# Peptides against a protein of PDB entry 3V4O, part 37

Target 1, 234 residues: chain A of PDB entry 3V4O
Amino acid sequence: DQPLAKDKVALLIGNMNYREHPKLKAPLVDVYELTNLLRQLDFKVVSLLDLTEYEMRNAVDEFLLLLDKGVYGLLYYAGHGYENFGNSFMVPVDAPNPYRSENCLCVQNILKLMQEKETGLNVFLLDMCRKRNDYDDTIPILDALKVTANIVFGYATCQGAEAFEIQHSGLANGIFMKFLKDRLLEDKKITVLLDEVAEDMGKCHLTKGKQALEIRSSLSEKRALTDPIQGTEY

## One batch from the design tools (peptide; made by RFdiffusion4, then SolubleMPNN)

Design b1_p12_1_s1 (from b1_p12_1, 6 letters changed)
Fold by OpenDDE base, seed 1:
Structure b1_p12_1_s1 (fold): chain B 234 residues (1-234), chain A 12 residues (1-12)
Amino acid sequence: as target 1 above (234 residues)
Amino acid sequence: MVVLEEEKLQAV
């Protein structure tokens, strides 16, 4: 029957005002819009902007403390990032130029820690570039992930590609968020929802051939962001 | 992310 979440918790991070890297504009609006939508879905949302490495690590730690068995965890990140050897790295605003993995937060490490919490669902929405960082030759040796069959990655762009933001009438949005926000409240399995977002993004003439949504999922249950929280009636 | 101005994007 209807899957239930023990609770629903989201951490949203938007990094824009980088000290040693190009500044961004979209994360501000993207985080704000996503925050409002997730709150409508009864997520407990922590939204943070322009985090240093130390602050990001602390935010993730605090986020993990809110996770427990059956809890839906969602991590959204908008900012600079890179991907080396299948590992995604979120770049703090105080990261040096060039930055290395030791300066950044590895998403797969966060996932591992989330799995240890026996969460009901792990969703990662990563609105960042996935280009190889040539200045980082480190090959992270990560512990093997558990087979939890509850993981969903929504990458704003393809492997080795860039994610873009577009400014229209003075307001900047990430391409990913522009389309995600239109469907986020739909009562659909999260992978189905993201697939529809991918199709919508594919119709964008501006980023055609430059950016495409990639969905990576091991989700074996029909879980949606709209799933009710256990003990509540909707 | 990379900032992509609409005019620049269309020019490509």
Scores: peptide ipSAE 0.191, ipTM 0.695, DockQ to the pose 0.120
Fold by OpenDDE base, seed 3:
Structure b1_p12_1_s1 (fold): chain B 234 residues (1-234), chain A 12 residues (1-12)
Amino acid sequence: as target 1 above (234 residues)
Amino acid sequence: MVVLEEEKLQAV
């Protein structure tokens, strides 16, 4: 019995041109490549670059409006970020230096809102650092999550570690996307797919001991990004 | 003959 998606929607955010922080290069290429791949998987993809806090919040709000019961939702972020007390924060391009949680978007808050939409699958691909922000001592009080068993986190790096981009001849790609793109179209359960990506990344000599993919999931069904959309002919 | 540039890592 093939799992079906009511629809498939993805929001891709790549932040590069930070005002008060080091500029990045990889998000441009990574967002572009992922966009093309997800479209091949029949995702409706919204791809945005260099978003301010206001623009990021609006983009997330619009993304949430596209979610509904049984819809597959995928959020990809490439840019600066941090993790405090198990909560992931995406940094807008206009964030101050130092930035705090109030300047950033909390991924777990977005997940909470996605759960309220009764989505069929929630996938987060976070290509950002996960180091603690020592300038932010705020302990976030988040709403409790529901038990939906349809959540997958693909962290580009381990807790407390950094994520890297490779720059070559003026071009840059994130380490995570370098390996993800080779397997993303495979018809496999998303956690199995990411596990294979993790093994591929583990063979990379450049980031050995510095960056490793972390998969955090609560997925009780065999859901894949290749799952067909209900009512569609292929 | 192509000269390849050295790869560089940058934390994000």
Scores: peptide ipSAE 0.027, ipTM 0.666, DockQ to the pose 0.473; fails the geometry check
Fold by OpenDDE base, seed 2:
Structure b1_p12_1_s1 (fold): chain B 234 residues (1-234), chain A 12 residues (1-12)
Amino acid sequence: as target 1 above (234 residues)
Amino acid sequence: MVVLEEEKLQAV
């Protein structure tokens, strides 16, 4: 009765060196740490830093090509972002100031494309701000999603709120990754795992009342990142 | 993301 993944594929994007926006530091370390952990979980991991719009779109396209029926897909993003009308936008490093939706990648559009691949699990870990972008008045018209019951969103922060990184002695970690990394290898349903991370993060005095993990899911099966790949022995 | 310097919340 153990759930099986046909394969496990992750795309990790960390944007730090923005041209027209404040530079970040945490995505470097966060992507590195998450890469190491996901590889221990037998994910095929593509990790990329400081992507332009063109490069981000290409990376997502290539990621989608690796997805198929029963494949576990995980998208992690650390960088600048915003949320308008329930849609999450990842900001490329070459985005103009101000940026608009046409300059950014919409996560929900990626989800739609992932659903078409009949994936076994779709996990989004979004370590970005979710504040409204007042300079973007575009109301996106999204295609209706299928009912696949295999979707998990881990938002580093609440809707309308900011996500933070802590810089210490030249190093920086995102608040979300600081707590996620301690539990990521646990053999638990992914939503249960994230709930525990949420509780751990809630104890952080620096971000109390400022940042809180939000889990949004429709996951009808006990899927875990530790699930074995079909046809392999562990 | 927003940078926290010296244990202070700062907007990026």
Scores: peptide ipSAE 0.155, ipTM 0.706, DockQ to the pose 0.213; fails the geometry check
Fold by OpenDDE base, seed 4:
Structure b1_p12_1_s1 (fold): chain B 234 residues (1-234), chain A 12 residues (1-12)
Amino acid sequence: as target 1 above (234 residues)
Amino acid sequence: MVVLEEEKLQAV
């Protein structure tokens, strides 16, 4: 039986023009390419670049308003980030140097809020570094997550490692997006799809031993990004 | 994210 989505909504954030941190280039192209692909999958896509903390929080709030029971929610982030104690933090472009958790957005907090919406699927694609931030000594106290069995994390890199972008002739692409874009339209369970992306990325000599895709999931149903929207004909 | 220099891309 084919799973159905009530709707499909994606928020894509690419931060590259940081004020107090190294500038990036790949998020521009990565967000653009992913936007086009997700729209082909009938996602309602909101794509934003170079967001301040205030703007990022507002974008997440607006994204959450679009979520409801049975809706597929996808959050993609490309930019600077860090991971402390299993919590992923997205860094806004106006974050100070050094940045701390109060300056950043915690992905797990967003997940909690998505669960409250009773979504059909929660997908996080995080193209950011996952190194510990030694300047942040805060241990976040997070509310316990519900058991919804509809969660998928695709980390561009493994815990404690860096995510890379390749710059060539004025063009830049993140390593993760380079391989994700080739498979994103495939009609496969999202965890299976990401597993194949992981294998493809593993063949990249540039990042071998430096970057590897990590999949973390609690997904009890065969849900795919290609799943049709309820009430629509395909 | 960390930038990989063009030199590294050409070496592959």
Scores: peptide ipSAE 0.186, ipTM 0.688, DockQ to the pose 0.110

Design b1_p12_1_s2 (from b1_p12_1, 7 letters changed)
Fold by OpenDDE base, seed 2:
Structure b1_p12_1_s2 (fold): chain B 234 residues (1-234), chain A 12 residues (1-12)
Amino acid sequence: as target 1 above (234 residues)
Amino acid sequence: MVVLDEPRLQAI
């Protein structure tokens, strides 16, 4: 009863060099490390850095074209972001200051489109802040999601909180990726894996009381990132 | 002895 993926596809976005917002450093290293790990897991990985709104939308569109019935889809984002009314917004590097929802990509809208593809697994790893954007008063009207029971969110931080990067000797890593990378190759249900990451991250003295991993899931099957691709020999 | 800079947290 080993779960099988029809294919495994990942889109990794790291935004650092913002035009109108503070520049970041960690997404470069984090995207690189995650790319290497996911490739070891036989994901088809598209990794992109410093995307404009136009480029981000195109990247997501192309990613969606690679999804189909039974495909594992993973979206990783590292950069500025915010959360309003339970909706997560990824901020492009050319976003104005202040930015609004119309300038950003809504993760829940992407999820809806992924569900339409009848994917086998939808994983979102969001390494961004989840603070409310007070400059955005838009109340999004989201279409109802289907009950697919194949969704996993790994939020780098709690609702309303910030996510952090650690800068040391010119190198920077996100707190989330620092711990995720140590467990990502484990053959475990993805929610179990993330729970272990949460415990490891919870031991970090630098972020105690400031950042904690939140897992939100509706995953009724024992799906792992290590699951073999159908028709391939491993 | 390499003096390691203290890690700095930056909100992302």
Scores: peptide ipSAE 0.088, ipTM 0.694, DockQ to the pose 0.510; fails the geometry check
Fold by OpenDDE base, seed 1:
Structure b1_p12_1_s2 (fold): chain B 234 residues (1-234), chain A 12 residues (1-12)
Amino acid sequence: as target 1 above (234 residues)
Amino acid sequence: MVVLDEPRLQAI
């Protein structure tokens, strides 16, 4: 039968105006467009731009407070980032150059905390680079994750690779969001939806051989972003 | 194949 969400909550973060790193453009429009789409899907959406480390940590904490048993949680991030030893790090706008893990937010730590909330679904959409940060030699020792079989990662790029935004006059989407937005409202299992996005993105000549969507999932149920919220009729 | 007329990419 149709899976139900107790509630649906999303935190969207777009970091562009870095103090000590190259400025970006796409996160502005990407966050805006994703916000509108997720609201159409009855998500409670908190959308924030250009967060400092302190603000990012606070935003995540507040996001976690909205999560509970059976709630769908979605975290979207667009900005600078890196991946060390399988751990994804989101870079705040006030991060030093070079930055280290202590200056950044670890996505896997957030996931652990989401699991403690007994969420119905945990979706991470990470539009950031996944290159190794050579200036960070820290090997995070993370607690083992629970086996919840409800986790989906959509990485805008492959392990060790970069994610890209389009350089154009004015505002334009990042490559990932350009294709994601066309399918996001489809009533499909989230992993199926992302797989279709991956195929669409794979047809883009600009990023061929440079960027490819990676899906990592343990999702064992047919859960979709379109799943109705308990107590509501559609 | 999707053809985009955008001239350049910037790494995020």
Scores: peptide ipSAE 0.084, ipTM 0.686, DockQ to the pose 0.395; fails the geometry check
Fold by OpenDDE base, seed 4:
Formats: C-alpha cells, structure tokens, sequence
Structure b1_p12_1_s2 (fold): chain B 234 residues (1-234), chain A 12 residues (1-12)
C-alpha cells in the first residue's frame, strides 16, 4: 500500500555570508538545486539565504505553521554548525565569535515542535560540521521526544567530523548535495535513498576518512519523498 | 566520477 502525505512542506536554509566567521559558497548552489528538486516532488518549498538569528527563528515558526497532521516536513540546512551532546546547532550569519547555543537554533527543539503537529514524516538534512564547540559549555535540557516512528536525519558528515565544500571561484556544491541531487527524485523509502547516497559519497576519494554520510532514523513505514499527496491524482 | 583535488576542500 502506498503511503500518502496530507501535504509536503520544506524549509531550506543556506547561510554563507557570515559576519564573524569564514564565508561559504556552496549553500547558494545547494539550496537552489534542492529547491528545484523538491518542487518536482510537489513540495511546497520555502528557500532562504543568509538568515540572522531573528530571521531563522521566524522562518522556523512560519514553517511550523504550515505543518499539520499527516504533513511531510523537511528541513534542510547548509552552513556553519556544531554538535554538542547529540544536539545539532545551526549557526545564523550574525552569530558572534565564538558562538554559543543561545545564539543558534537547536534542531532537536524543532523536531519536538514538529512532533506536536502530528506530522506524517519528519526529515532533517543537515549539511554542516558536527564538531563539538568547546566555547559552548551549556548542556541543553530538552523535553523528551514522543515515539512517532517517522523521523529521518541525514547528516552530511559523522559525529565529531567536518563537512566540506569545494573551494572554487565559481559555483560548486557541497559534497553532500553533490551526491544527494543525483538520487533525490527516486521512488524509494527515504532511508534507502540516503543509504545509496552514502555509498556514492563513500566512493569519493576527497572525503575518505574525512566526511561520511550518517543516517539516523526511526521510520516504521515505507515513506518516500515521492509519496503522493492525499486527494491528488498522479 | 570526476573529482577535484583535495586541497580545494574547505570545512563548513
């Protein structure tokens, strides 16, 4: 039986023009390409670049308003980030140097709020570094997550590792998006799709021993990004 | 697969 989505909504954030941190290039291209692909999958896509903390929080709030029972929600982030104690933090462009958790957005907090919406699927694609931030000594106290069995994380890199982009004068993808874009339209369970992306990335000699895709999931149903929207004909 | 040189990678 084909799973159905009530609707499909994606928020894509690419931060590259940091004020107090190294500037990036890949998020521009990555957000653009992913936007086009997700729209082909009938996602309602909100794509934003170079967000301040205030703007990022507002974007997440607006994204959450679009979520409801049975809706597929996808959050993509490309930019600077870190991971402390299993919590992923997205860094806004106006974050100070050094940044701390109070300056950043915690992905797990967003997940909790998505669960409250009774979504059909929650997908996080995080193209950021996952190194510990030694300047942040805060241990976040997070509310316990519900058991919804509809969660998928695609991390561009392993815990404690860095994610990479190509240094070029022109436009280029991050390593994660370079491989993700080739498979994203495939009609496969999202975890299977990401597993294939991981294998493709693993063949890249540039990132062997430096960057590898990590999939973390609690997904009890065969849900795909290609799943049709309820009440629509395909 | 055509891949660029390692020195052209930058951590994000």
Amino acid sequence: as target 1 above (234 residues)
Amino acid sequence: MVVLDEPRLQAI
Scores: peptide ipSAE 0.096, ipTM 0.713, DockQ to the pose 0.433; fails the geometry check
Fold by OpenDDE base, seed 3:
Structure b1_p12_1_s2 (fold): chain B 234 residues (1-234), chain A 12 residues (1-12)
Amino acid sequence: as target 1 above (234 residues)
Amino acid sequence: MVVLDEPRLQAI
C-alpha cells in the first residue's frame, strides 16, 4: 500500500543578516532552491528570511497550526545554531552575543509540539553548526517525546562539528543543499534518500574530515517526500 | 583568464 499524506507542509527559515554575529550568504539561495523543489513535491511551503526571535516563534506557531493528523511536516533551517546536551538551537538574527537558549528556538521543543498534532511524518533538515555553546550552561529540561516512529533528522554536520557554506564572489549553495537538491525529488524513503546524499557529500574534497551528514531517524514506515496527498488526483 | 576564486569555507 502506498503511504498517503493528509497534507504536506514545510516551513523554511534562512537567517543571514545577523546583528551581532557574522553574516551568512548561503541561506538565501538554499531556501529559494528548496522552496522550488518542495513545491514540485506538492508541499505547501512558507519560506522566511532573517527572522527575529519574535518572528521565528510566530512562524513556528503558524506552522504548527497547519499540522494535523497524518500531515507531513518539514522544518528546514539554515543559519547559525548550536547543540547543547543533544538539543538543537536555532539562532534568530537579533540574538545577542553571546546568545543563550532563552534567545533561541529549541528544535526538540518544536518536535514535541508536532507529535501532539499526530503528524504522519516529521522531517527536520538543520543546516547549522552543532558545536556546544560554552556561554550557555543551561541544562534544558524538555518534555519526554512520544513514541511515534515518524521522525527524521538530517543534520548538515556531525555532533560537535561545524557546518559550512561556500564563499564566492557571488551567491552559492551551502554544502548540504548542494547535494540535497540533486536527490530531493527521488521517490525513495526519506532516510534512504538522505543516506545517498550523505554518500555524495562524503565524496566532496572540500569538507572531507570537516563536515558529514548525520541522519537520525525513528521511521517505521516507508515514507517519502513524494508520497501523494490523500484525495488528490494525479 | 578569470582565476576562479578557490571556494572558501565559512562556518555557519
Scores: peptide ipSAE 0.082, ipTM 0.682, DockQ to the pose 0.576; fails the geometry check

Design b1_p12_1_s3 (from b1_p12_1, 7 letters changed)
Fold by OpenDDE base, seed 3:
Structure b1_p12_1_s3 (fold): chain B 234 residues (1-234), chain A 12 residues (1-12)
Amino acid sequence: as target 1 above (234 residues)
Amino acid sequence: TVTLEEPKLQAV
């Protein structure tokens, strides 16, 4: 039997115009293109750009309100970030320099909250650096996660590594979205889809030795972004 | 022959 989603909801955040950090360009294009693709997949999409800490927290709260039992939740983030002790931190545009965990949003905390909603699928697509932030010595103690077996992380880069965008005079995708967008509409288990994206990225000479996709998953069911919404007639 | 320069990458 084909898996069904009660609903499909996505929050896309692209941070570019940082106050105290280098400005980015790719998140604008990446969020825009991903929005269009996810809408084709019948996701309810909230796309936001250049969020302050306060705005990001509010956006996540609103996103969580749309989640419920069996709902597919997808969080995409493009912007500055870091990873300390296996925890991913998204950096708001008003974050100080240097930033610390208290200034940022922890992805794993969001995951914990999503699990409480008994979602059908939790997908995180994180287009950010994963380097250690040496200015943050905080060891986060995260709440224990439930065993839901419905979690997929797509990291744009490897642990401890950087993610890149293409420097162009015009608008261009980040490296991750460049490959993701070509396969996102495929009717495949999400982990299989991302694995193919990883292979595509790996074949690109530009990214060899510089950026590689990491997939981390606990997904016991064949869930796809193309899964139909319950009660919908096609 | 215009050699297409490889695009430069910027860390995010």
Scores: peptide ipSAE 0.289, ipTM 0.702, DockQ to the pose 0.474; fails the geometry check
Fold by OpenDDE base, seed 4:
Structure b1_p12_1_s3 (fold): chain B 234 residues (1-234), chain A 12 residues (1-12)
Amino acid sequence: as target 1 above (234 residues)
Amino acid sequence: TVTLEEPKLQAV
């Protein structure tokens, strides 16, 4: 028997029009396309663009209110970011230059709060750079995570590396979304699905040796984004 | 191998 979701909720954030940092282009298209795909998977999707720190924190708070026992939660972020000491930080559009952890949202803190909701599945898709921020010397002290065995991280790039978007006169996907969108609707365990995306992405000569998908998971059940919602008929 | 045109890449 396949697992069931109590509900499926996704928060998608695309930051591109930064005030003090280089502007991006891909998040617009990436959020749009991912929204359409997740809705086909019966996710309740909240998609937001160009959020300030205050707006991002509010969006995350509202997202958490939609989570409960057995609910599938998915957070997607496209924009500037960094990683210090294994902690991922999403950069709001109003972040100063240089930005520090106090100006950003820590993904691991969000995960901790999701675990408290006793979710059925926690998926993070992070399309951002993962280089260390040398201007942030803060060592965050995070609460210990619970052992829930329902966590999946899809990083668009490797630790310490950058993620890229194509600079084109028109609109184009980021590298990660270009390959993710082709497989997202497949009825497969989410880690298997992402592994296939990683292989497809690895065949791209543009990012060979520069960007590679990293999957980090603790998922003890065969859970898929296609899992039906409990109490619904399909 | 997936071959794309070789456009300029920008780090995000």
Scores: peptide ipSAE 0.253, ipTM 0.679, DockQ to the pose 0.426; fails the geometry check
Fold by OpenDDE base, seed 5:
Structure b1_p12_1_s3 (fold): chain B 234 residues (1-234), chain A 12 residues (1-12)
Amino acid sequence: as target 1 above (234 residues)
Amino acid sequence: TVTLEEPKLQAV
């Protein structure tokens, strides 16, 4: 009685070369490595780097077109971001300084649209800061979410905190991806998998008191990224 | 693999 996915689709976005904000390094490596891992899990993966607001919105629209009833949808984002009033905002590379919600993509809005597609699983992996943006006083009024019990958020850091990448002369992962990549292929319920990643990250002296993984989920079924696609044979 | 020996962290 293993859960089956109708299909598995992932959109990975890594923003690094910001026009008006500090440039990042880790998203390049993180997106590349995550792409390879998700493809091993039979995800259809679209990986994009350095997207403008327009390009990000288009990418999300195209991603949503691939979603349907029973499809597993995964959105990964690495880049600048913020969180206001429980809403997560992904920052495009062409965002002004300071950026506001109108310049950014709201993750909860994407979730609402995914729910309309009657997806089997909605996973958000957000490798971004979650600090309050004091330059944005907008209080978004979002539509109420449905009770679908198929939602998992993996936040790279705690509410109100920053996420970090390692400053290294060579290629290096962000802190979140460093630990996530070691467990991603495990055949476990996604929330259990992320809990183990959280424990691994918690043992790292470098990030103690600075960054901790937060898992926010409403997942009533044992869904895993390893779940087979209906009609496929191994 | 990436080493975590005394690197500086940069907020994203």
Scores: peptide ipSAE 0.256, ipTM 0.689, DockQ to the pose 0.467
Fold by OpenDDE base, seed 1:
Structure b1_p12_1_s3 (fold): chain B 234 residues (1-234), chain A 12 residues (1-12)
Amino acid sequence: as target 1 above (234 residues)
Amino acid sequence: TVTLEEPKLQAV
């Protein structure tokens, strides 16, 4: 039977105008384009740009309030980030230089909170670097995740690597979104969809040996972003 | 193979 979503909610965050770090360009376009695509998929989308730590935490809290049993939750982030000990950290625009985990939002913590809502699907699309932050030696002790078998991570880059945006005269997508946007509306299991995006990205000569999509999932059901919302006709 | 312009890449 066709899987159904109780509802579909997405939080998109694009940080580009950093105060103490290099400014980015792609998050503006990436968030905009992804917003339009997800709305076509009947997601309730909250899209925010250039969030401070306080604003990011509030946005996540509000996002979590929209989640409930069977709801599809999608978190997209484009901006500076790092990964320490398998934990992904999103960097707010007002983060100090150097930043530490206490200045950032831990994605795995958000996942834990999403699991508590008994969501139907948890998708994270993280368009950020995954390099080790040497200025942060904190080893986060996170609560154990539940075995929900409904988690999908799409990392724009490999573990320990950087993600890139294209520098054109004007605005351009990041590498991840450049390929993701072409397939996002396809009616396919989300992991299959991302795998195809990974292949497309892998064919790009610009990023060969520099950036590759990594998919991490425990999704045991054929769930897609195109799944109908319960009680609706498509 | 996807061919793009030869832009500069910036790490995010």
Scores: peptide ipSAE 0.247, ipTM 0.678, DockQ to the pose 0.414; fails the geometry check

